# Designs tried in a protein design run: peptides against a protein of PDB entry 4X86. Part 6

Target 1, 56 residues: chain A of PDB entry 4X86
Amino acid sequence: EGPQLLLSEAVSRAAKAAGARPLTSPESLSRDLEAPEVQESYRQQLRSDIQKRLQE

## One batch from the design tools (peptide; made by RFdiffusion4, then SolubleMPNN)

Design b1_p9_6_s2 (from b1_p9_6, 5 letters changed)
Fold by OpenDDE base, seed 1:
Order: structure tokens, then sequence, then C-alpha cells
Structure b1_p9_6_s2 (fold): chain B 56 residues (1-56), chain A 9 residues (1-9)
């Protein structure tokens, strides 16, 4: 429940917007960023950030 | 941020 944006997608979008490219393959980066514990931490942070934004 | 906007879409 809550925000469902993968950290890998967020990083990909941010990198594209910044004109940055990873030194490693996108697949390798995605593998690390899609680890369950990483995604859960990101989800919690994302939810917190959204809540803060809504309260502003 | 753009990422926050995307997450809320």
Amino acid sequence: as target 1 above (56 residues)
Amino acid sequence: SNILDAAMA
C-alpha cells in the first residue's frame, strides 16, 4: 500500500533528467536498486516525503 | 520534485 514507484525507476528518471549515465550497465544498477530491502526503505521515505508535501 | 509528482500520479 502507498506509493508504488520503484527506486530504480526514480533513479533512471532522475539520471535522464540530469543527463547522467551510470558507469555500469542499467541492468546491474536496476538489480541493486530493486532489492526488496532497498525498495521498502525507499517506499517509506517516499511516503514520508509525500506526506510532508501535502502538509505544506 | 518530479519524482514525487510521478509517485503521486
Scores: peptide ipSAE 0.085, ipTM 0.649, DockQ to the pose 0.296
Fold by OpenDDE base, seed 4:
Structure b1_p9_6_s2 (fold): chain B 56 residues (1-56), chain A 9 residues (1-9)
Amino acid sequence: as target 1 above (56 residues)
Amino acid sequence: SNILDAAMA
């Protein structure tokens, strides 16, 4: 339950929006950002940020 | 933000 946005997807979208391109390969970046512990931390942060956004 | 909007979609 809760937000289902991957950190790797969020970073990709943010980079696109900013017109930025990483020097490392997308595969290497995605591998690191899709680690379970990283995704869980991001999910918790995302949930918190969404709750704050709903109160604005 | 656009990222937050995407997460809520």
Scores: peptide ipSAE 0.091, ipTM 0.657, DockQ to the pose 0.294
Fold by OpenDDE base, seed 2:
Structure b1_p9_6_s2 (fold): chain B 56 residues (1-56), chain A 9 residues (1-9)
Amino acid sequence: as target 1 above (56 residues)
Amino acid sequence: SNILDAAMA
């Protein structure tokens, strides 16, 4: 349970919002960002950030 | 941020 947002999805959305394009293919970037260890680290950071937001 | 909002949706 908890936040269920892939880092790859977050990066994609952020890049789109900023009008930025990756130098590498989006597919390659997504593959790297969807690695389990990367996603777990992101989940932890996301949870922490949400908790901080709730405390503001 | 918009990303945080999306995560909490």
Scores: peptide ipSAE 0.086, ipTM 0.649, DockQ to the pose 0.278
Fold by OpenDDE base, seed 3:
Structure b1_p9_6_s2 (fold): chain B 56 residues (1-56), chain A 9 residues (1-9)
Amino acid sequence: as target 1 above (56 residues)
Amino acid sequence: SNILDAAMA
């Protein structure tokens, strides 16, 4: 339940939109960003940000 | 933000 957007997906979309190309491979970056503790932290931040947006 | 919109979809 709740937001299920992966941080790795969010970063990939942001990088594409900005035209950014990291020196490290996208696969290596995704592996780090998909770690369970990282995803949980992102889920909490995302939930907080959504709540703030709903207050506008 | 398009990211927030995607998360709420």
Scores: peptide ipSAE 0.081, ipTM 0.651, DockQ to the pose 0.265

Design b1_p9_6_s3 (from b1_p9_6, 6 letters changed)
Fold by OpenDDE base, seed 2:
Structure b1_p9_6_s3 (fold): chain B 56 residues (1-56), chain A 9 residues (1-9)
Amino acid sequence: as target 1 above (56 residues)
Amino acid sequence: ENILDATMA
């Protein structure tokens, strides 16, 4: 029910905000970023980073 | 629900 934190979505939004475009197709980039192991690594890193900030 | 809850799920 909560927000879905997808790496592919995060990268897409960041790229747009920065005015950057991938050298390869956005579809190819999304395919790689949406791989289950990549998404899981991102989720773990995000959790860890937020927890570290809360401990500062 | 907050971002931490969503991320930890």
Scores: peptide ipSAE 0.054, ipTM 0.680, DockQ to the pose 0.089
Fold by OpenDDE base, seed 1:
Structure b1_p9_6_s3 (fold): chain B 56 residues (1-56), chain A 9 residues (1-9)
Amino acid sequence: as target 1 above (56 residues)
Amino acid sequence: ENILDATMA
């Protein structure tokens, strides 16, 4: 229900904002970015980054 | 929901 912290979504938004397009396909890119280990790493990094910001 | 809650889930 709350904010979804998906790497695939983050990359999609960033690519759109930058006017960048994947060399392969959106589906192929999403498949790679939605891999569980990739998403977990992103989640951990995001948590760490936010916590660091709160501690500043 | 706080974004930290979502991230820590």
Scores: peptide ipSAE 0.056, ipTM 0.685, DockQ to the pose 0.087
Fold by OpenDDE base, seed 3:
Structure b1_p9_6_s3 (fold): chain B 56 residues (1-56), chain A 9 residues (1-9)
Amino acid sequence: as target 1 above (56 residues)
Amino acid sequence: ENILDATMA
């Protein structure tokens, strides 16, 4: 449960919007971006950024 | 409680 704010999902959407294609498979890219430490860092940064925006 | 804590819980 709860919102799923995944870095891998964000990167996939951004790449699609920009028309960017990876040299390797998208599955390989997603696997690397789903590493626990990477995801946790992204969650913390996202939370911080949103809080800053709300306080402006 | 911060609203973001509630949203992300």
Scores: peptide ipSAE 0.047, ipTM 0.659, DockQ to the pose 0.122
Fold by OpenDDE base, seed 5:
Structure b1_p9_6_s3 (fold): chain B 56 residues (1-56), chain A 9 residues (1-9)
Amino acid sequence: as target 1 above (56 residues)
Amino acid sequence: ENILDATMA
């Protein structure tokens, strides 16, 4: 529940901004990044980072 | 561009 900020989306945007292209297929990378445990870890990290930003 | 900012947007 709540907004889903996907790690896969974040990585894609970062790669685009950096002009970087993955050595592996985008599909394979997305598959790994969309794993539930990875996404949950990212959600927690993102929440923590946002809280830090709010405190700055 | 900050990656966190991009994600939050």
Scores: peptide ipSAE 0.053, ipTM 0.627, DockQ to the pose 0.332

Design b1_p9_6_s4 (from b1_p9_6, 5 letters changed)
Fold by OpenDDE base, seed 4:
Structure b1_p9_6_s4 (fold): chain B 56 residues (1-56), chain A 9 residues (1-9)
Amino acid sequence: as target 1 above (56 residues)
Amino acid sequence: SDIVDAALA
């Protein structure tokens, strides 16, 4: 119910900022990055990284 | 996840 931090969105924004374009279609890349197991791993990583930063 | 939500609020 809180804000959704999607890996697919993060990658898309990063690629845009870097001027990078994948050889495959953006849709195909997004499909892979939106897989539930990938998104869950990303969520866990974000939580861990934020917690570590707050303790510094 | 609450800490992530708080950081993005």
Scores: peptide ipSAE 0.047, ipTM 0.627, DockQ to the pose 0.131
Fold by OpenDDE base, seed 2:
Structure b1_p9_6_s4 (fold): chain B 56 residues (1-56), chain A 9 residues (1-9)
Amino acid sequence: as target 1 above (56 residues)
Amino acid sequence: SDIVDAALA
């Protein structure tokens, strides 16, 4: 339905945009970032950050 | 920023 806000995808895209490469393999990094608890924390933080920006 | 736009796209 709505957009999927995956931390792993966000980090990958951000790294590419910045011309940065992870010290570990991209697959290893993605594995860590795809942990459910990490993903949920990211979703909550992203929502909070967006709300803060809207209040500026 | 380009980074934020890329991450949220």
Scores: peptide ipSAE 0.034, ipTM 0.594, DockQ to the pose 0.303
Fold by OpenDDE base, seed 5:
Structure b1_p9_6_s4 (fold): chain B 56 residues (1-56), chain A 9 residues (1-9)
Amino acid sequence: as target 1 above (56 residues)
Amino acid sequence: SDIVDAALA
């Protein structure tokens, strides 16, 4: 629940911006990044990071 | 950075 801030999407966009390609298959990477526990941890981390920036 | 902006966009 909440805004869809997907780690898989973030990694994909970052990779494109950097011109980087993974050594493993994109499908394998996406599978790992879309795991519920990974996504929840990312959401919490992102919220924390944004709050830190707002407090600077 | 451009990479951070892309990831958060």
Scores: peptide ipSAE 0.034, ipTM 0.587, DockQ to the pose 0.297
Fold by OpenDDE base, seed 1:
Structure b1_p9_6_s4 (fold): chain B 56 residues (1-56), chain A 9 residues (1-9)
Amino acid sequence: as target 1 above (56 residues)
Amino acid sequence: SDIVDAALA
């Protein structure tokens, strides 16, 4: 458990906030974004971005 | 770095 930093959730929230709709089904989009390798890449990118901000 | 790792763990 703990805080969840899911790319699929982040994209979903961003899309809703922007009033954007995917051309494919939400389920199809979520399936792609929830792939383990995609999620891990996202986590690593977030870590990198946060570290950069801390170093600034 | 430790704080970042803890937050993203």
Scores: peptide ipSAE 0.047, ipTM 0.629, DockQ to the pose 0.112

Design b1_p9_7_s1 (from b1_p9_7, 4 letters changed)
Fold by OpenDDE base, seed 3:
Structure b1_p9_7_s1 (fold): chain B 56 residues (1-56), chain A 9 residues (1-9)
Amino acid sequence: as target 1 above (56 residues)
Amino acid sequence: SNILDASMA
């Protein structure tokens, strides 16, 4: 439990909404997007964006 | 601006 702000999940949802599919598989794409450095960068970006929105 | 959605579980 706790906040789940996963890039892999965000991309999966966006892909479904756009009707886009990876050439390999959704699972393969998710594995790549779950790399620690990628996820950490995404977390930092989301935190920054949320803070900006709260200040508006 | 971007649409933000954050949830906690």
Scores: peptide ipSAE 0.028, ipTM 0.580, DockQ to the pose 0.344; fails the geometry check
Fold by OpenDDE base, seed 2:
Structure b1_p9_7_s1 (fold): chain B 56 residues (1-56), chain A 9 residues (1-9)
Amino acid sequence: as target 1 above (56 residues)
Amino acid sequence: SNILDASMA
C-alpha cells in the first residue's frame, strides 16, 4: 500500500515502447537503476515534476 | 505536454 514509483520499471517500460535496448544488458541496467541513491533522486524529481505540472 | 502517471497501492 502506497505509491511504488520505481525508476528501473519506468526505464524498462520506456525502453520497450521505444524499441531501445541497453548496450550492456537489461539486468545490468536494472541493477544500476535500483541503487538506493538513484531511486531516491528519481522519487524527488518525480514529485517535483508533478508539483510543477499542478502549478501550470 | 507530457503525461505523468502516479499509481498507489
Scores: peptide ipSAE 0.028, ipTM 0.577, DockQ to the pose 0.310; fails the geometry check
Fold by OpenDDE base, seed 5:
Structure b1_p9_7_s1 (fold): chain B 56 residues (1-56), chain A 9 residues (1-9)
Amino acid sequence: as target 1 above (56 residues)
Amino acid sequence: SNILDASMA
């Protein structure tokens, strides 16, 4: 539960916009980006970024 | 300025 801020989704959108492709494979990249510790770190970072923007 | 977005799931 709670907000779901997927790093994998963010990277996918950025890659599509840039026309970029991973050197390995999309599947390998997704696996890395969806790792629980990576996802949690991203959630914390994004929360921090939002708070900074609200304070501007 | 950039736009930040968050999705609830």
Scores: peptide ipSAE 0.027, ipTM 0.574, DockQ to the pose 0.321
Fold by OpenDDE base, seed 4:
Structure b1_p9_7_s1 (fold): chain B 56 residues (1-56), chain A 9 residues (1-9)
Amino acid sequence: as target 1 above (56 residues)
Amino acid sequence: SNILDASMA
């Protein structure tokens, strides 16, 4: 339900583009980034930032 | 003003 804007996906794409790799593993990083509280914070931040940009 | 609507699937 609704658009799914995942922090884990954003970080994965950014890391790939930068040629960066986690010190642990992609799986462990994804597990941390997919935590509900982290994802919710990201969603709120993203929504806020986009709204600010649209109003400029 | 602009409004984002995340309710759209």
Scores: peptide ipSAE 0.018, ipTM 0.481, DockQ to the pose 0.172

Design b1_p9_7_s2 (from b1_p9_7, 5 letters changed)
Fold by OpenDDE base, seed 2:
Structure b1_p9_7_s2 (fold): chain B 56 residues (1-56), chain A 9 residues (1-9)
Amino acid sequence: as target 1 above (56 residues)
Amino acid sequence: SNILDATMA
């Protein structure tokens, strides 16, 4: 319902910006990163990190 | 809850 924060997309963009490429394939990496448990962990971590920054 | 929780919910 809120903003869609995709770890797979974030990693892809970061890798591209850094000039890094997966040793396997971008598709297989995205598949792993789009797993529900991984996505949920990312959402929680992102929220936590933002909250911590606001407390500084 | 806080504003971030509401936004991300």
Scores: peptide ipSAE 0.045, ipTM 0.659, DockQ to the pose 0.150
Fold by OpenDDE base, seed 3:
Structure b1_p9_7_s2 (fold): chain B 56 residues (1-56), chain A 9 residues (1-9)
Amino acid sequence: as target 1 above (56 residues)
Amino acid sequence: SNILDATMA
């Protein structure tokens, strides 16, 4: 067990915390968010954001 | 918290 670095997992957790439910199935939403180009962009942004947090 | 915190949790 450890931090989930997938955008699909991050969105799922954020939606749950906010009490938001998609009109379509969570599986359909996750499939779109797992596209390689989307995931790579998120990974780069996440790395940058984590580095900023470490410096705070 | 935000999406980053949710990811790191």
Scores: peptide ipSAE 0.064, ipTM 0.646, DockQ to the pose 0.518
Fold by OpenDDE base, seed 1:
Structure b1_p9_7_s2 (fold): chain B 56 residues (1-56), chain A 9 residues (1-9)
Amino acid sequence: as target 1 above (56 residues)
Amino acid sequence: SNILDATMA
């Protein structure tokens, strides 16, 4: 519901762009990054960051 | 709540 701004996707894209590879499999990393509490924290941070940018 | 909260929900 709403825009899906997944931390796992963000990290994956960033890692690819930087030429970085996880020491473990991408799937293992995704499992950690897709944990509900992690995703919720990321969503809140994104919202906060966007709000701050708009208020600047 | 604001418009961004609604958008992100």
Scores: peptide ipSAE 0.048, ipTM 0.665, DockQ to the pose 0.164
Fold by OpenDDE base, seed 4:
Structure b1_p9_7_s2 (fold): chain B 56 residues (1-56), chain A 9 residues (1-9)
Amino acid sequence: as target 1 above (56 residues)
Amino acid sequence: SNILDATMA
């Protein structure tokens, strides 16, 4: 339940926009970014950032 | 909370 806000997708889009390519394979990078603890930290940070913006 | 949910959706 709830929207999927994937850090791996966000990083991929950011890298593409910046014209940057990782030294390691994209698959290896995605594997690291899809780790549950990393994804949870990203979700919490994103929620916090949005809440702060809404309060401004 | 409902506004936050709509923003993230």
Scores: peptide ipSAE 0.042, ipTM 0.642, DockQ to the pose 0.125

Design b1_p9_7_s3 (from b1_p9_7, 4 letters changed)
Fold by OpenDDE base, seed 1:
Structure b1_p9_7_s3 (fold): chain B 56 residues (1-56), chain A 9 residues (1-9)
Amino acid sequence: as target 1 above (56 residues)
Amino acid sequence: SNILDASLA
């Protein structure tokens, strides 16, 4: 529960909007993007960015 | 300026 901001989802949506496709496969890309360390880094960066915007 | 909106559930 709670807000779920996944890098894999963000990239998927962005790719679709841009008409871009991974060179390998969506599944392969998702595997890479859903790696715990990658997702954690994204979460931290996202939180930091949001906090900066709120403080501006 | 941007508007940020978030909902917790």
Scores: peptide ipSAE 0.021, ipTM 0.513, DockQ to the pose 0.204
Fold by OpenDDE base, seed 3:
Structure b1_p9_7_s3 (fold): chain B 56 residues (1-56), chain A 9 residues (1-9)
Amino acid sequence: as target 1 above (56 residues)
Amino acid sequence: SNILDASLA
């Protein structure tokens, strides 16, 4: 266990809220979004954004 | 402003 800040999960939730659906499948989209380089970039962006908000 | 909520498990 531990903190899980997954881009795939964030996109899935956002898509549901917006009523948006991928042409293929949610599972296929999630696999693409779980690529290591994509996830790492997302993690770095989240860290940066959180730090900025804490400094405000 | 955006709202951020982070939880740790």
Scores: peptide ipSAE 0.026, ipTM 0.562, DockQ to the pose 0.275
Fold by OpenDDE base, seed 5:
Structure b1_p9_7_s3 (fold): chain B 56 residues (1-56), chain A 9 residues (1-9)
Amino acid sequence: as target 1 above (56 residues)
Amino acid sequence: SNILDASLA
């Protein structure tokens, strides 16, 4: 449970906006970005960043 | 100033 702020989704949107493509493959990149430890680190980072912005 | 929005799932 909890909020789902997916790193894979963020990267996909950024890549589309920039017209960028991974050197390997979209599937390989998605697999890496969806790894549990990577996703958890991203969630923690986002929480920290949001808190910093709220404190400004 | 930027706006932050987060959705709760």
Scores: peptide ipSAE 0.023, ipTM 0.545, DockQ to the pose 0.239
Fold by OpenDDE base, seed 4:
Structure b1_p9_7_s3 (fold): chain B 56 residues (1-56), chain A 9 residues (1-9)
Amino acid sequence: as target 1 above (56 residues)
Amino acid sequence: SNILDASLA
């Protein structure tokens, strides 16, 4: 429920745009980036950054 | 002021 703002998706899109590939594998990278604590930190950071920008 | 609300499913 609610919008999904996934760090794994953001990194995948950024990597593709930059022509970058992980040294291990896309799957192993996604597994690391989809860890709940990592995703929660990303959500909080994103929310904070957007709020700051909107207040400028 | 601005209000943002987001949640994960």
Scores: peptide ipSAE 0.020, ipTM 0.498, DockQ to the pose 0.173

Design b1_p9_7_s4 (from b1_p9_7, 4 letters changed)
Fold by OpenDDE base, seed 3:
Structure b1_p9_7_s4 (fold): chain B 56 residues (1-56), chain A 9 residues (1-9)
Amino acid sequence: as target 1 above (56 residues)
Amino acid sequence: SDILDAALA
């Protein structure tokens, strides 16, 4: 339950917004960022960050 | 703020 946003997708969107061009291929980056433990940590952080934004 | 907006858009 909650936001269904992959960390790999979030990083890709953030990189584009920042104009960043990493040397690492998108495929290699996604492989590490889609690990279950990483995704769960991101889900918790995302929830916290959204709550902080709502308090502004 | 822009980064979070970009990710959630």
Scores: peptide ipSAE 0.068, ipTM 0.653, DockQ to the pose 0.384
Fold by OpenDDE base, seed 2:
Structure b1_p9_7_s4 (fold): chain B 56 residues (1-56), chain A 9 residues (1-9)
Amino acid sequence: as target 1 above (56 residues)
Amino acid sequence: SDILDAALA
């Protein structure tokens, strides 16, 4: 449970917001970022970051 | 954070 946003989507949105382009292909990046262990780590980090923002 | 806002939008 909790936030259900793919890290790959988050990275794409962040890159767009920052005006940055990846050096590797989007497909290759997505493959790595969609790995279950990576997604779980991101979910935990996202939850933590949201909690931190709520404390500000 | 613009980055966090963009990701969560």
Scores: peptide ipSAE 0.074, ipTM 0.667, DockQ to the pose 0.362
Fold by OpenDDE base, seed 4:
Structure b1_p9_7_s4 (fold): chain B 56 residues (1-56), chain A 9 residues (1-9)
Amino acid sequence: as target 1 above (56 residues)
Amino acid sequence: SDILDAALA
């Protein structure tokens, strides 16, 4: 339960917002960012960040 | 954070 945002999607949106363009292929980046352990760590971080944002 | 807002939009 909790936020269900993929890290790969979050990175893409953040990169666009920052005007950044990576040199590596989107496929290679997505493969690494979609690993289950990475996604779980991101889910926990995202939950924490949202809670902090709500208190600002 | 603008970056966080963009990611959640």
Scores: peptide ipSAE 0.074, ipTM 0.662, DockQ to the pose 0.343
Fold by OpenDDE base, seed 5:
Formats: C-alpha cells, sequence, structure tokens
Structure b1_p9_7_s4 (fold): chain B 56 residues (1-56), chain A 9 residues (1-9)
C-alpha cells in the first residue's frame, strides 16, 4: 500500500524534464528499474519524500 | 524538488 509509481517511469520523466539522454539502452534501464526489490525501495523513498514535502 | 514534481506530474 502507498504510492504506486514505477521508478522507470519516474526516471523517464526526470530525464525528459532535464533534457538528458541515457547512455544505456531503454530496455536495459527499464529491466533494472522495474525489478521488484528496486521498486519497493523506491516506493518507500517516494512515500518518505512526499511526507517531507508535506511537512515543509 | 524539480525531480519530484516531474515524477508525480
Amino acid sequence: as target 1 above (56 residues)
Amino acid sequence: SDILDAALA
């Protein structure tokens, strides 16, 4: 339970916003970023970061 | 800040 945002999607949006282009293939990047353990860690961090923003 | 905004947009 909590925020449901894929890290791969977040990275894609961030890269687009920054005008950055990855050196590795999109497929390889997505594979790594969509791994369950990575996604869970990101979910926890995302929740924490949102809470911090709400407290500002 | 900008990264969070972009991710959550």
Scores: peptide ipSAE 0.070, ipTM 0.659, DockQ to the pose 0.394

Design b1_p9_8_s1 (from b1_p9_8, 3 letters changed)
Fold by OpenDDE base, seed 3:
Structure b1_p9_8_s1 (fold): chain B 56 residues (1-56), chain A 9 residues (1-9)
Amino acid sequence: as target 1 above (56 residues)
Amino acid sequence: SLEEILAQL
């Protein structure tokens, strides 16, 4: 199984909400954000943040 | 790049 929300998807949603657009190719951005090490870091951060909120 | 996106915020 994969993460519920990919970093690339999260960034895409945030960018759209803010009206921001990449100056370079969106595919290039996707490649960077979908890198396994980047995605894993995001997953860990997300998990950590959720855990912290549960502890509050 | 992500930096380009952030710069537009």
Scores: peptide ipSAE 0.156, ipTM 0.695, DockQ to the pose 0.029
Fold by OpenDDE base, seed 2:
Structure b1_p9_8_s1 (fold): chain B 56 residues (1-56), chain A 9 residues (1-9)
Amino acid sequence: as target 1 above (56 residues)
Amino acid sequence: SLEEILAQL
């Protein structure tokens, strides 16, 4: 439960902000980054990072 | 790929 932050969305937004463009299509990149195991790892890392920041 | 993006940063 709670808001979901997709790795694919985060990468896309960061790439645009940095002016970076993949040589392959953004859709192909998003497809790879939306793999369940990849997204779950990202979720766990994001949760851990937020908790660490709150402890600073 | 993600590495393509990272290489451009």
Scores: peptide ipSAE 0.160, ipTM 0.702, DockQ to the pose 0.029
Fold by OpenDDE base, seed 4:
Order: sequence, then structure tokens, then C-alpha cells
Structure b1_p9_8_s1 (fold): chain B 56 residues (1-56), chain A 9 residues (1-9)
Amino acid sequence: as target 1 above (56 residues)
Amino acid sequence: SLEEILAQL
């Protein structure tokens, strides 16, 4: 249980906000960032960071 | 790729 955000979604939003445009397709980027091990690491980091902010 | 994105920042 915890935050239900995808790293692929976060990167896509950040790239758009920064005006960055990948040479490869957005779909290929999403495929790489949605790998289970990558997503799990992001989930753990996100959960930890949110908890730290709440304690400050 | 993520590498391509980072290179543009």
C-alpha cells in the first residue's frame, strides 16, 4: 500500500514541463520506465520521501 | 529515452 504513481507518468510530465522532446517514441520510454523493478524502486522512494516531508 | 531527456535539460 502507498502512493499509486507511475514513474513513466512522472517522467512524461516532467519532460513536457521542461520542453524536452525525446528522439525515440514516448511509448518506448514508457515501456522502459514501467519495468517492474524500476517502478518498485520509485514507489519505495516516493513513499519514503512523502513520509519525510510529513515529519518536517 | 530518459538519457535523451536529461541531455536536453
Scores: peptide ipSAE 0.160, ipTM 0.698, DockQ to the pose 0.028
Fold by OpenDDE base, seed 1:
Structure b1_p9_8_s1 (fold): chain B 56 residues (1-56), chain A 9 residues (1-9)
Amino acid sequence: as target 1 above (56 residues)
Amino acid sequence: SLEEILAQL
């Protein structure tokens, strides 16, 4: 799927790794992650990181 | 929320 799913998954993984837990509903978290600027920034960073690794 | 997560980091 699109960046929203990828971002959501990344946040979930990061949260678990850091021991962070949301106190609000998953819907609220998803809503926050729908912010275009956040989603786009993540997508760009991910793409950049992948490209760097591929070029190594 | 996202802020809740970030605040815990």
Scores: peptide ipSAE 0.150, ipTM 0.683, DockQ to the pose 0.031

Design b1_p9_8_s2 (from b1_p9_8, 4 letters changed)
Fold by OpenDDE base, seed 2:
Structure b1_p9_8_s2 (fold): chain B 56 residues (1-56), chain A 9 residues (1-9)
Amino acid sequence: as target 1 above (56 residues)
Amino acid sequence: ALEEILAQL
């Protein structure tokens, strides 16, 4: 339960919108972003940010 | 690689 958007998916969308591309490789970027601890941190941050906005 | 993306923003 909770936010399900993957960090890797969010970053890919943002990068495309900004015209940014990895210099090394998209595979290396995915490896960094899909690390379990990184994804969990993102999920927690996303949940926290949403809660903050709902309280404003 | 993530740092590479951030540097381009």
Scores: peptide ipSAE 0.289, ipTM 0.761, DockQ to the pose 0.030
Fold by OpenDDE base, seed 4:
Structure b1_p9_8_s2 (fold): chain B 56 residues (1-56), chain A 9 residues (1-9)
Amino acid sequence: as target 1 above (56 residues)
Amino acid sequence: ALEEILAQL
């Protein structure tokens, strides 16, 4: 139980802001971004970055 | 598909 920020959601928001769209399909993009190793790396980086910002 | 997004940035 707790908040979780998915990489797929973060990239979707960033892509919209930049005006970028997948050429193949949104489903293929989701598959790439939801790979377990990719999501875990994002979680670790996000946690680290938040901790750094809170300590400044 | 991810590389397609990166190529548009």
Scores: peptide ipSAE 0.286, ipTM 0.759, DockQ to the pose 0.028
Fold by OpenDDE base, seed 1:
Structure b1_p9_8_s2 (fold): chain B 56 residues (1-56), chain A 9 residues (1-9)
Amino acid sequence: as target 1 above (56 residues)
Amino acid sequence: ALEEILAQL
């Protein structure tokens, strides 16, 4: 899975946990999540968090 | 749509 799938999965889980749903459409949400800046920021943060946990 | 989600948090 690429960053897009990982991010989309994370958002899906977070949204469900928060009881949040897109008001426009799932397609619009996917489009927003395709923004490279958002995906890369998430991937970088996730990797950093995992590395920190592994180093504990 | 992402902002819509964020607004609901």
Scores: peptide ipSAE 0.277, ipTM 0.749, DockQ to the pose 0.030
Fold by OpenDDE base, seed 3:
Structure b1_p9_8_s2 (fold): chain B 56 residues (1-56), chain A 9 residues (1-9)
Amino acid sequence: as target 1 above (56 residues)
Amino acid sequence: ALEEILAQL
């Protein structure tokens, strides 16, 4: 199964909230954020954070 | 482009 929230989606939401925009292009940002190794690291981090919250 | 976003935070 895939992650509930993709890194690209999470960053897009956070960037909008912070008023941050890519200077190069949205496509370049997507390319960076959708890289498999980056997404996998995010998935692991997200899972870990959720587990920590559940254990509180 | 990711660095560009981080620099704006």
Scores: peptide ipSAE 0.287, ipTM 0.760, DockQ to the pose 0.030

